Peptides against a protein of PDB entry 4J2C. Designs and how they scored, part 5

Target 1, 107 residues: chain A of PDB entry 4J2C
Amino acid sequence: MEDPFFVVKGEVQKAVNTAQGLFQRWTELLQDPSTATREEIDWTTNELRNNLRSIEWDLEDLDETISIVEANPRKFNLDATELSIRKAFITSTRQVVRDMKDQMSTS

## One batch from the design tools (peptide; aimed at target 1 V69)

Design b1_p10_6_s1 (made by RFdiffusion4, then SolubleMPNN; from b1_p10_6, 7 letters changed)
Fold by OpenDDE base, seed 3:
Structure b1_p10_6_s1 (fold): chain B 107 residues (1-107), chain A 10 residues (1-10)
Amino acid sequence: as target 1 above (107 residues)
Amino acid sequence: NEALRKFYYE
């Protein structure tokens, strides 16, 4: 069976790209209220939050796999480079999500 | 995630 980590990683990356687009629009809408409808603000906000929550959920699952691999290294036989890449992806993606959430919570 | 669960827990 093929390791599904990269599949989920890819899905998360796509979701991040989508979220970043929504975040940009969200910022634009709040910057110039004269060009923003309440409907679009609500839609954009909800879509963005939903995407971010989905990403966070997947990251938790991905992070759990790291613990499983490290607890049973012989079963999975992943080298240090691969584990580092996986950990770095989770860490950096969490930071991207956190930055967007922080800005949303202060507006 | 179902795919992850199947691979990492089974």
Scores: peptide ipSAE 0.623, ipTM 0.944, DockQ to the pose 0.893
OpenDDE base, seeds 1, 2, 4, 5: peptide ipSAE 0.625, 0.622, 0.622, 0.621; ipTM 0.944, 0.943, 0.944, 0.943; seed 1 fails the geometry check

Design b1_p10_6_s2 (made by RFdiffusion4, then SolubleMPNN; from b1_p10_6, 6 letters changed)
Fold by OpenDDE base, seed 1:
Structure b1_p10_6_s2 (fold): chain B 107 residues (1-107), chain A 10 residues (1-10)
Amino acid sequence: as target 1 above (107 residues)
Amino acid sequence: NKELEKFYKE
């Protein structure tokens, strides 16, 4: 069986890219209300929140795999560099999500 | 995630 970590990682990255696009539109709509309808604001906000929630869920699952690997190193025999990359991805992605959420909560 | 669970928990 092939390790599905990279598949989920790719899905998370796509969701991050989508969220960043939605976040840009969200800021534009709030910056100039005359260009925005209530419907688009609501849609954009909901889509953004849903994407962020999905990312956070996947990150929890990815993070759990790290714990499992570290508890069973002989079973998985992962390269140290690869493990480091996996950890870094989770950490950096959490920060990206946190930054968007912080800005949304203060607007 | 179902796919992760299959690989890492079974």
Scores: peptide ipSAE 0.631, ipTM 0.944, DockQ to the pose 0.850
OpenDDE base, seeds 2, 3, 4, 5: peptide ipSAE 0.629, 0.630, 0.627, 0.630; ipTM 0.944, 0.944, 0.943, 0.944

Design b1_p10_6_s3 (made by RFdiffusion4, then SolubleMPNN; from b1_p10_6, 6 letters changed)
Fold by OpenDDE base, seed 5:
Structure b1_p10_6_s3 (fold): chain B 107 residues (1-107), chain A 10 residues (1-10)
Amino acid sequence: as target 1 above (107 residues)
Amino acid sequence: NKELKEFYFE
């Protein structure tokens, strides 16, 4: 069985890209109300939050795998570099999500 | 996550 971490990582990255696009549109709609409808704002907001929620869920699972690997280093045989990359991905992605959520909650 | 579960949690 192959390590599925990179698969889920890819799925998260895809969701991040989608969320970033939605976030951009969300900001555009709020910046120019004349071009925005309540329906599009609501749709965009909902889609964005759904993506962010999906990302957060996967990040929790990915984070748990790191704990498992660190508890069982011989079983998984990951080098320090690989583990660092995995940790960095989770940390940076969480920050990206947090930044978007913070901006949305203050609007 | 089902994919992760099969590899890491079982």
Scores: peptide ipSAE 0.552, ipTM 0.929, DockQ to the pose 0.868
OpenDDE base, seeds 1, 2, 3, 4: peptide ipSAE 0.551, 0.551, 0.550, 0.549; ipTM 0.929, 0.928, 0.928, 0.928

Design b1_p10_6_s4 (made by RFdiffusion4, then SolubleMPNN; from b1_p10_6, 8 letters changed)
Fold by OpenDDE base, seed 3:
Structure b1_p10_6_s4 (fold): chain B 107 residues (1-107), chain A 10 residues (1-10)
Amino acid sequence: as target 1 above (107 residues)
Amino acid sequence: NEELRKFYYD
């Protein structure tokens, strides 16, 4: 079986892109009431929150795999550089999610 | 994640 880490990584990245699009729309709807219905605001808000939660869940799972690898180095034998890339992805993606959540909480 | 579970918990 092939290591699915980067498959899930790709899925997370796509979800981030989707969330960023939803976030942009969310911002637009709140800034221009003439183009916004309550229905679309609610839908966009809910979709955005759902996407962010999904991303966070996947990041937790990805982070757990790192712990497993580090606890079982002989079983997985991952390159140190690859492990660093995996960790960096989780860290940076969490920051992206946090930034959107922070902006939503202050609006 | 089912994909991760199958690989990392084998």
Scores: peptide ipSAE 0.581, ipTM 0.935, DockQ to the pose 0.879
OpenDDE base, seeds 1, 2, 4, 5: peptide ipSAE 0.580, 0.578, 0.577, 0.577; ipTM 0.934, 0.934, 0.934, 0.934; seed 1 fails the geometry check

Design b1_p10_7 (made by RFdiffusion4)
Pose (drawn by RFdiffusion4):
Structure b1_p10_7 (pose): chain A 104 residues (1-33, 37-107), chain P 10 residues (1-10)
Amino acid sequence: MEDPFFVVKGEVQKAVNTAQGLFQRWTELLQDPTREEIDWTTNELRNNLRSIEWDLEDLDETISIVEANPRKFNLDATELSIRKAFITSTRQVVRDMKDQMSTS
Amino acid sequence: HTELHEYYHD
């Protein structure tokens, strides 16, 4: 089989981009004074977070699985470090948006 | 995700 981690990584990257875009408009709709647009934007943004959060759990489990069985997966160590790094950074990106959504 | 689980769990 081929390893789909980078495919799913790509999917997560797109959803973050989409979330970034919605978050920007979401901030605008609050700072320059309707309800219907705000509601749609808010829930779609939460939709992007739902997908990302779920994807990150699975991707993080794959790292746990690979480390428990290194010979089967034969992953380059640098590549593996970059995978954990992606999870780390992406989790931070998502958390930061939610915090701004909570205070704003 | 099906392919991700098959690759890493099978």

Design b1_p10_7_s3 (made by RFdiffusion4, then SolubleMPNN; from b1_p10_7, 6 letters changed)
Fold by OpenDDE base, seed 1:
Structure b1_p10_7_s3 (fold): chain B 107 residues (1-107), chain A 10 residues (1-10)
Amino acid sequence: as target 1 above (107 residues)
Amino acid sequence: MKELREFYYG
């Protein structure tokens, strides 16, 4: 059976790109209210929040897999380089999400 | 996710 980690990783990457686009629009709408309708603000905000929640949920699952692998190294036989890449992805992605959430909570 | 659970807990 193929390791599904990379599949979920790819889904998270796509969701991050989508969220970043939504975040830019969200910022634009709030920066100049004359260009915004209530409907677009609500839609953009909801879509952005949903994407961020989805990313965070997937990151929790991915993080759990790392713990499982580290507890059972012989079963999965992943090298140090692969584990490092996986950990770095989770760490950096969490930071990206955190930055967007911080800005949304203060606006 | 179901796919992860099947692979890592199976």
Scores: peptide ipSAE 0.501, ipTM 0.906, DockQ to the pose 0.869
OpenDDE base, seeds 2, 3, 4, 5: peptide ipSAE 0.500, 0.495, 0.497, 0.496; ipTM 0.905, 0.904, 0.905, 0.904

Design b1_p10_7_s4 (made by RFdiffusion4, then SolubleMPNN; from b1_p10_7, 7 letters changed)
Fold by OpenDDE base, seed 1:
Structure b1_p10_7_s4 (fold): chain B 107 residues (1-107), chain A 10 residues (1-10)
Amino acid sequence: as target 1 above (107 residues)
Amino acid sequence: MEELRKFYYS
């Protein structure tokens, strides 16, 4: 069986790109209400929140795999470089999500 | 995710 980490990573990356697009539209809609309908604002907000929640859940699962590997290094035989890349992805992606959530909470 | 569980808890 192949390590599915990269598959989930790819799914998270796609979700991040989607969320960033939604976030940009969300920002535009709120910056100029004259160009926005309540329907689009609600749709965009809900889609964005759902995407962010999905990403956060996947990141929790990915983060758990890190803990499992670190607790069982011989079982998985993952080199330090690969492990660092995985950790960095989780950390940086969490920051991206946090930045969007912070801006949403202050708008 | 299920695919992660299958691999990491096998």
Scores: peptide ipSAE 0.550, ipTM 0.917, DockQ to the pose 0.866
OpenDDE base, seeds 2, 3, 4, 5: peptide ipSAE 0.544, 0.546, 0.543, 0.541; ipTM 0.916, 0.917, 0.915, 0.915

Design b1_p10_8 (made by RFdiffusion4)
Pose (drawn by RFdiffusion4):
Structure b1_p10_8 (pose): chain A 104 residues (1-33, 37-107), chain P 10 residues (1-10)
Amino acid sequence: MEDPFFVVKGEVQKAVNTAQGLFQRWTELLQDPTREEIDWTTNELRNNLRSIEWDLEDLDETISIVEANPRKFNLDATELSIRKAFITSTRQVVRDMKDQMSTS
Amino acid sequence: STVSELYRES
């Protein structure tokens, strides 16, 4: 089989970008004084987080699986490090948005 | 199937 990790990584990347865009408008709708648009934007942003969070759990499990069985997967170590790095950075990106959403 | 399930099934 082909390894789909980078496919799913791509999907996560697009949802983060979508979330970044919604977060920007979300901030605007709060800082320059309707309810319906705010509600839609808020819940779609949460929808992007739901998908991202779920995808990161599966992607993180795949790293755990690969490390428990290195010979089967034959992953380049540098490539593997970059995979964990993506999870680490993406998790930070998501957390940060949620914090701003909580205070703002 | 998820990436983790596909890994197990591979």

Design b1_p10_8_s1 (made by RFdiffusion4, then SolubleMPNN; from b1_p10_8, 5 letters changed)
Fold by OpenDDE base, seed 3:
Structure b1_p10_8_s1 (fold): chain B 107 residues (1-107), chain A 10 residues (1-10)
Amino acid sequence: as target 1 above (107 residues)
Amino acid sequence: LSVSELYKLM
């Protein structure tokens, strides 16, 4: 069986890119209400929230794999550097999501 | 897709 970690990692990266685009539009709509409709604001907000929730779920799933690997290192035999990269990806992506959520909560 | 569940099965 091939390691499925990178499949989910790729999905997370795609979702992050999508969320960043939605976040940019969300910011633009709120900056100039004259160019925004309620419908687009609602749609953008909902899509953004959905993407962020999806990312958070995937990150929890990826984080769990780290715990599984560390609980039985002989079974997986992952390189220490690779494991560090995986951890760093989860940490940095969580921060990206947190930053967007923080800005949304203050608006 | 649950990668953690897949890991448990590996």
Scores: peptide ipSAE 0.631, ipTM 0.943, DockQ to the pose 0.874
OpenDDE base, seeds 1, 2, 4, 5: peptide ipSAE 0.631, 0.622, 0.624, 0.629; ipTM 0.944, 0.942, 0.942, 0.943

Design b1_p10_8_s2 (made by RFdiffusion4, then SolubleMPNN; from b1_p10_8, 6 letters changed)
Fold by OpenDDE base, seed 3:
Structure b1_p10_8_s2 (fold): chain B 107 residues (1-107), chain A 10 residues (1-10)
Amino acid sequence: as target 1 above (107 residues)
Amino acid sequence: MTVSQQYLAM
């Protein structure tokens, strides 16, 4: 049985890819109004926000697993390298989400 | 069921 951490990690990665595609389209629509409809802008914006919220929720869950493992390391037997990789994934993904949110809030 | 809940249940 696969570690459930990687199930959610995979879901987060897929959601990030989706969000990045939506973000690109969102940017394109705002850059060229002649190719944009209000309906597509609204849909893209809504889908993007939904994906970002989903990612943030999953990252909080993944982050909690780190705390659980660190509170009882003997139970889980994760080596320091793997734990570091998990932490780095959460940190870097949060930054990716933050960058998109910052650009959306200033537009 | 969240991953954290799964971890706590182990």
Scores: peptide ipSAE 0.619, ipTM 0.946, DockQ to the pose 0.771
OpenDDE base, seeds 1, 2, 4, 5: peptide ipSAE 0.617, 0.604, 0.610, 0.613; ipTM 0.946, 0.944, 0.945, 0.945

Design b1_p10_8_s3 (made by RFdiffusion4, then SolubleMPNN; from b1_p10_8, 3 letters changed)
Fold by OpenDDE base, seed 3:
Structure b1_p10_8_s3 (fold): chain B 107 residues (1-107), chain A 10 residues (1-10)
Amino acid sequence: as target 1 above (107 residues)
Amino acid sequence: MTVSELYKEM
């Protein structure tokens, strides 16, 4: 059985890819209002927000696992390099989400 | 179940 961490990591990665596509479309729609319908803008915005929220929720879950492991190192016996990779994934993904949210809030 | 919950139960 695979480490359940990677199940959620995979879901996050999928959601990030989806969000990036939605964000690109969102940007295009706002850049050229003449080609945009309210319906598509609303749908794209809502789907994007939903994906970002899902990612943030999963990242909180993944981040908590880090705390659990660090509090019980002998129980999990994870390689230090692997733990660093997990931390880096959470940090970098949060930054990706933050960048999109910042742009959405200023538009 | 969340991953954190699973980890707590391990």
Scores: peptide ipSAE 0.608, ipTM 0.942, DockQ to the pose 0.759
OpenDDE base, seeds 1, 2, 4, 5: peptide ipSAE 0.606, 0.600, 0.601, 0.602; ipTM 0.942, 0.940, 0.941, 0.941

Design b1_p10_8_s4 (made by RFdiffusion4, then SolubleMPNN; from b1_p10_8, 4 letters changed)
Fold by OpenDDE base, seed 3:
Structure b1_p10_8_s4 (fold): chain B 107 residues (1-107), chain A 10 residues (1-10)
Amino acid sequence: as target 1 above (107 residues)
Amino acid sequence: MTVSELYKAM
């Protein structure tokens, strides 16, 4: 049985890829209004926000698992390298989400 | 279901 951490990690990675695609389209629609409809802009914006919120929620859940493991390391027997990789994933993914959110808020 | 809930249940 695979560690359930990686199930959610995989879901987050898929959501990030989806969000990045939506973000690119969002940018394209705003850059060239002649090729954009209000309906597509609204749909893209909504889907993008939904994906970003989903990612943030999952990251909080993944982050909580780190705290649980660190509170009882002998129970989970995860080595320092794996724990570091998990932390790095959460940190880097939060940055990716933050970058998209920052650009959306300033547009 | 959350991963944290699963971890707490272990």
Scores: peptide ipSAE 0.634, ipTM 0.946, DockQ to the pose 0.752
OpenDDE base, seeds 1, 2, 4, 5: peptide ipSAE 0.632, 0.624, 0.627, 0.628; ipTM 0.946, 0.944, 0.946, 0.945

## One batch from the design tools (peptide; aimed at target 1 I68 V69 R86)

Design b1_p11_1 (made by RFdiffusion4)
Pose (drawn by RFdiffusion4):
Structure b1_p11_1 (pose): chain A 104 residues (1-33, 37-107), chain P 11 residues (1-11)
Amino acid sequence: MEDPFFVVKGEVQKAVNTAQGLFQRWTELLQDPTREEIDWTTNELRNNLRSIEWDLEDLDETISIVEANPRKFNLDATELSIRKAFITSTRQVVRDMKDQMSTS
Amino acid sequence: SNHEALHAYYH
């Protein structure tokens, strides 16, 4: 089989981009004074977070699986470090948006 | 799907 981690990584990257875009408009709709547009934008943004959060759990499990069985997966160590790094950074990106959504 | 392939590959 081929390893689909980078495929799913790409999908997470797109959803983050989508979430970033929605977050920007979401901030605008609050700072320059309708309800219907705000509601749609808010829930779609939450939809992007749902997908990202779920994907990060699975991707993080794959790292746990690979480390428990290194010979089977034969992953380059640098590549593996970059994978954890992606989960770390993406989690921070998502958390930060939610915090701004909570206070704003 | 891509997620099924991810689970199939890693489990």

Design b1_p11_1_s1 (made by RFdiffusion4, then SolubleMPNN; from b1_p11_1, 8 letters changed)
Fold by OpenDDE base, seed 4:
Structure b1_p11_1_s1 (fold): chain B 107 residues (1-107), chain A 11 residues (1-11)
Amino acid sequence: as target 1 above (107 residues)
Amino acid sequence: SSRDELYRFYK
């Protein structure tokens, strides 16, 4: 069985890109109400929240794999560099999500 | 699914 971590990582990256696009549109709609409809605002907001929720869910799963690998490193044969890359991805992605959520909650 | 495969690999 091949390690599926990179597959989920790719799915998270795709969701992040989608969320960032939605977030940009969300800010544009709120900045100029004359160019926005309530329908598009609602749709954009819901899609954005769904993507952020999906990302957070996948990050929890990926984070759990880190704990499992650290508990039994020889079983998975990952070097320190690879493990650091995985940890950094989770940490940085959580920060990206947090930044968007913070801006949404203050608007 | 990817989630299922993740669980099977890391269980």
Scores: peptide ipSAE 0.601, ipTM 0.937, DockQ to the pose 0.965
OpenDDE base, seeds 1, 2, 3, 5: peptide ipSAE 0.601, 0.596, 0.596, 0.601; ipTM 0.937, 0.936, 0.936, 0.937

Design b1_p11_1_s2 (made by RFdiffusion4, then SolubleMPNN; from b1_p11_1, 7 letters changed)
Fold by OpenDDE base, seed 1:
Structure b1_p11_1_s2 (fold): chain B 107 residues (1-107), chain A 11 residues (1-11)
Amino acid sequence: as target 1 above (107 residues)
Amino acid sequence: SAREQLREFYY
């Protein structure tokens, strides 16, 4: 069986791109209320929140796999470089999500 | 789902 980490990583990356698009629209709607319907504002806000939550959930699962690998290094036999890339992805992606959430909370 | 995919391999 192939390691599914890269598959999930790719799915998270796509979800981040989607969230960033929603975030941009969210910003536009709130910056010019005269051109925005309440329905679109609510939909965009909810979709964005849901996407961010989904990403965070997947990141937790990915993070757990790292703990499992580190606890069982001989079973998985991952090289240090790949493990570093996996950790970096989780860290950087969490930051991207946090930045969007911070901006939403201050609006 | 992501959880299902990871579970089959890591658990």
Scores: peptide ipSAE 0.503, ipTM 0.904, DockQ to the pose 0.774
OpenDDE base, seeds 2, 3, 4, 5: peptide ipSAE 0.501, 0.502, 0.500, 0.499; ipTM 0.904, 0.904, 0.904, 0.903

Design b1_p11_1_s3 (made by RFdiffusion4, then SolubleMPNN; from b1_p11_1, 6 letters changed)
Fold by OpenDDE base, seed 2:
Structure b1_p11_1_s3 (fold): chain B 107 residues (1-107), chain A 11 residues (1-11)
Amino acid sequence: as target 1 above (107 residues)
Amino acid sequence: SVREELHKFYY
């Protein structure tokens, strides 16, 4: 069996792109209320929150794999550079999600 | 699912 980490990473990246699109629309709706209905605002807000929550869940799973690898280095024998890339992805993606959530919470 | 895919390999 091949390591599914980067397959999942790709799926998370796609989810982030989707969330960023929803976030952009959310921002646009707030910037110009005349272009928005209550229904669209609610739908966009809920869809965005759901996507962000799903991403956070997947990041938790990815983060756990890091702990498992570090606890069992001989079993997985991952390259140190690869491990750093995995960690960096989780850290940076969490920041992207956090930034969107912070802006939503202050609006 | 993501969780299932990871679980099969890491656990």
Scores: peptide ipSAE 0.506, ipTM 0.905, DockQ to the pose 0.776
OpenDDE base, seeds 1, 3, 4, 5: peptide ipSAE 0.506, 0.505, 0.499, 0.501; ipTM 0.902, 0.904, 0.902, 0.902; seed 1 fails the geometry check

Design b1_p11_1_s4 (made by RFdiffusion4, then SolubleMPNN; from b1_p11_1, 8 letters changed)
Fold by OpenDDE base, seed 2:
Structure b1_p11_1_s4 (fold): chain B 107 residues (1-107), chain A 11 residues (1-11)
Amino acid sequence: as target 1 above (107 residues)
Amino acid sequence: SARDKLREFYL
């Protein structure tokens, strides 16, 4: 069986790209109300929140795999470089999500 | 789902 970490990582990356697009539109709609309808604002906001929630959920699962690997190193035999890359991905992606959420909560 | 894929391999 192949390690599904990278498959899920790819799915998260795609979701991040989608969220970033939605976030950009969200920002534009709020910056120029004349170009925005209530319906689009609500739709964009909801879609963005849903995407961010999905990402966070997947990141939690990915993060759990790190703990499992570290607790069972002989079973998985991942090298230090690979483990570092996985950790860095989770950390950086959480930061990207956090930045968007922070802006949404304060705007 | 992502969760199912990961659980199948890691748990």
Scores: peptide ipSAE 0.486, ipTM 0.903, DockQ to the pose 0.788
OpenDDE base, seeds 1, 3, 4, 5: peptide ipSAE 0.482, 0.483, 0.480, 0.481; ipTM 0.901, 0.902, 0.901, 0.902

Design b1_p11_2 (made by RFdiffusion4)
Pose (drawn by RFdiffusion4):
Structure b1_p11_2 (pose): chain A 104 residues (1-33, 37-107), chain P 11 residues (1-11)
Amino acid sequence: MEDPFFVVKGEVQKAVNTAQGLFQRWTELLQDPTREEIDWTTNELRNNLRSIEWDLEDLDETISIVEANPRKFNLDATELSIRKAFITSTRQVVRDMKDQMSTS
Amino acid sequence: SMEELHEYYKE
């Protein structure tokens, strides 16, 4: 088989981008005074977070699986480090948006 | 894509 980690990584990257876009408009709709647009934007943003969060759990499990069985997966160590790094940074990106959503 | 990721890493 081919390893689909980078495919799913690409999907997570797109959803983050989408979330980033919605977050920007979401901030605007609050700072320059309708209800219907705010509601749609809020829930779609949450929809992007739902998908990202779920994907990150699975991607993080794959790293745990690979480390428990290194010979089967033969992953370059640098590549593997970059994978954990992606989960780390993406989790921080998502958390930060939710925090701004909570206070704003 | 998630199915293929599960099959690759869990099977």

Design b1_p11_2_s1 (made by RFdiffusion4, then SolubleMPNN; from b1_p11_2, 6 letters changed)
Fold by OpenDDE base, seed 2:
Order: structure tokens, then sequence, then C-alpha cells
Structure b1_p11_2_s1 (fold): chain B 107 residues (1-107), chain A 11 residues (1-11)
């Protein structure tokens, strides 16, 4: 069986890209209310939140795999560099999500 | 995806 970590990683990356686009639109709508309808604001906000929630959910799963690998090194025998890359991905992605959420909560 | 992770890492 192939390691599904990369499949989920790819899904997270796609969701991040989508969220970033939605976040940009969200920001634009708030910056110029004359170009925004309540319907679009609500839709954008909801879609953004849904994407962020999906990302966070997947990151929890990915983070758990790290713990499992570290607890069972002989079973998985992952390269140290690869493990570092996986950890870095989770950490950096969480920061990206956190930054967007922080800005949304202060608006 | 969650199921795939579970199958691989908890098997």
Amino acid sequence: as target 1 above (107 residues)
Amino acid sequence: SREKLREFYFS
C-alpha cells in the first residue's frame, strides 16, 4: 500500500489555495462595500470558513501520522529529511490558516 | 482521505 500522506497533503494544498482566493475576495468586499452584496459577503465568508475547517481537520490527521511514525520508526522507516518536510508543512500551513482566522475574527 | 490514513497508519 502506498503512503497516503502525500494524497492528503495535496488535498490540503488545494484547499489552502482555494482559501487564499476566498480570503482575498473577502478582504476586497470589506474594503469596498459599494461593490459588495450581503449575499456575496455571506457566501464568501461561509466558503472560506468551510475551507479553513477542512484544512484544520486534515492537518490534525496529518499531525497524528507524525506521532505514529515517530512512535514506530522501524515499521515505517521514513527518511529523516522527509519527516522534517512533513512537519514543516503542517507547521507552516497551520500558520497560514491562523493568520487568516485572526484577521477574520478582528473584522 | 481520512480512511486512507487510518488504513495505512493504524494497520
Scores: peptide ipSAE 0.598, ipTM 0.939, DockQ to the pose 0.872
OpenDDE base, seeds 1, 3, 4, 5: peptide ipSAE 0.594, 0.591, 0.596, 0.593; ipTM 0.938, 0.938, 0.938, 0.938

Design b1_p11_2_s2 (made by RFdiffusion4, then SolubleMPNN; from b1_p11_2, 6 letters changed)
Fold by OpenDDE base, seed 1:
Structure b1_p11_2_s2 (fold): chain B 107 residues (1-107), chain A 11 residues (1-11)
Amino acid sequence: as target 1 above (107 residues)
Amino acid sequence: SLEKLREFYYS
């Protein structure tokens, strides 16, 4: 069986791009209420929150695979560089999500 | 894909 980490990684990256688009619209709607309907505000807010939650869930699963690999290095025999890339992806993606969540909580 | 992830890492 092929390692599916990169597949999930790609799906998370796509979800992040979607969330960033939703976040941008979210900020625009709240910055100028005259251009916003209650329906779009609610939809955008909910979609954004759901996407962020989904990303966080996937990141937890990806993070768990790191722990499994590190606990069983001989079983998986992953390259050190690849492992670093995986860790960096999780860290940076969590930061992106955190930044959006922080801004939403202060709005 | 999460199912495949579980299959690969927990099998």
Scores: peptide ipSAE 0.578, ipTM 0.931, DockQ to the pose 0.931
OpenDDE base, seeds 2, 3, 4, 5: peptide ipSAE 0.568, 0.573, 0.574, 0.577; ipTM 0.929, 0.930, 0.931, 0.931

Design b1_p11_2_s3 (made by RFdiffusion4, then SolubleMPNN; from b1_p11_2, 7 letters changed)
Fold by OpenDDE base, seed 2:
Structure b1_p11_2_s3 (fold): chain B 107 residues (1-107), chain A 11 residues (1-11)
Amino acid sequence: as target 1 above (107 residues)
Amino acid sequence: NREKLREFYYS
């Protein structure tokens, strides 16, 4: 069985890309209400929140794998550089999500 | 995804 970490990572990245697109549209709709219907605002907001929630869910699971690997270094003989890359991905992605959520909560 | 990870990391 191959390590599924990067499969999940790839899915998270796709969700991030989708969320960023939705966030951009969300911002546009709020900046110019004349171009927005209530239905589109609601749809965009809901889709964005759903994507962010999905990302956070996967990040939680990915973060748990880090702890498991670090607790079982002989079972999971991962290169130190690879482990750093995994950690960096989780950290940076959480920041991206946090930034979007912060802006949504203040608008 | 949770199940995918669990199958590998808790094997």
Scores: peptide ipSAE 0.611, ipTM 0.938, DockQ to the pose 0.754
OpenDDE base, seeds 1, 3, 4, 5: peptide ipSAE 0.609, 0.608, 0.608, 0.609; ipTM 0.937, 0.937, 0.937, 0.937

Design b1_p11_2_s4 (made by RFdiffusion4, then SolubleMPNN; from b1_p11_2, 7 letters changed)
Fold by OpenDDE base, seed 4:
Structure b1_p11_2_s4 (fold): chain B 107 residues (1-107), chain A 11 residues (1-11)
Amino acid sequence: as target 1 above (107 residues)
Amino acid sequence: AREELRKFYYS
């Protein structure tokens, strides 16, 4: 069985890219109400929230795998570099999500 | 956990 971590990682990366695009549009719509409809604002906001929620859920699952690997290092045979890359991905992605959420909550 | 991850990491 092949390690599915990279598959989920790829799906998270895709969701992040989608969220960043939605966040940019969300910002544009709120900055110039004359170019925005309530329908598009609502749709954009909901899609953005859905993507962020999906990312956070996947990050929890990915983070759990880190704990499992660290508790059973010989079973999974990951080197230190690979483990560091996985940890860094989770940490940096959480920060990206947090930054968007913080800006949404203060607007 | 996602099913894919569960199958691999809890096997």
Scores: peptide ipSAE 0.657, ipTM 0.943, DockQ to the pose 0.633
OpenDDE base, seeds 1, 2, 3, 5: peptide ipSAE 0.655, 0.654, 0.654, 0.653; ipTM 0.941, 0.941, 0.941, 0.942

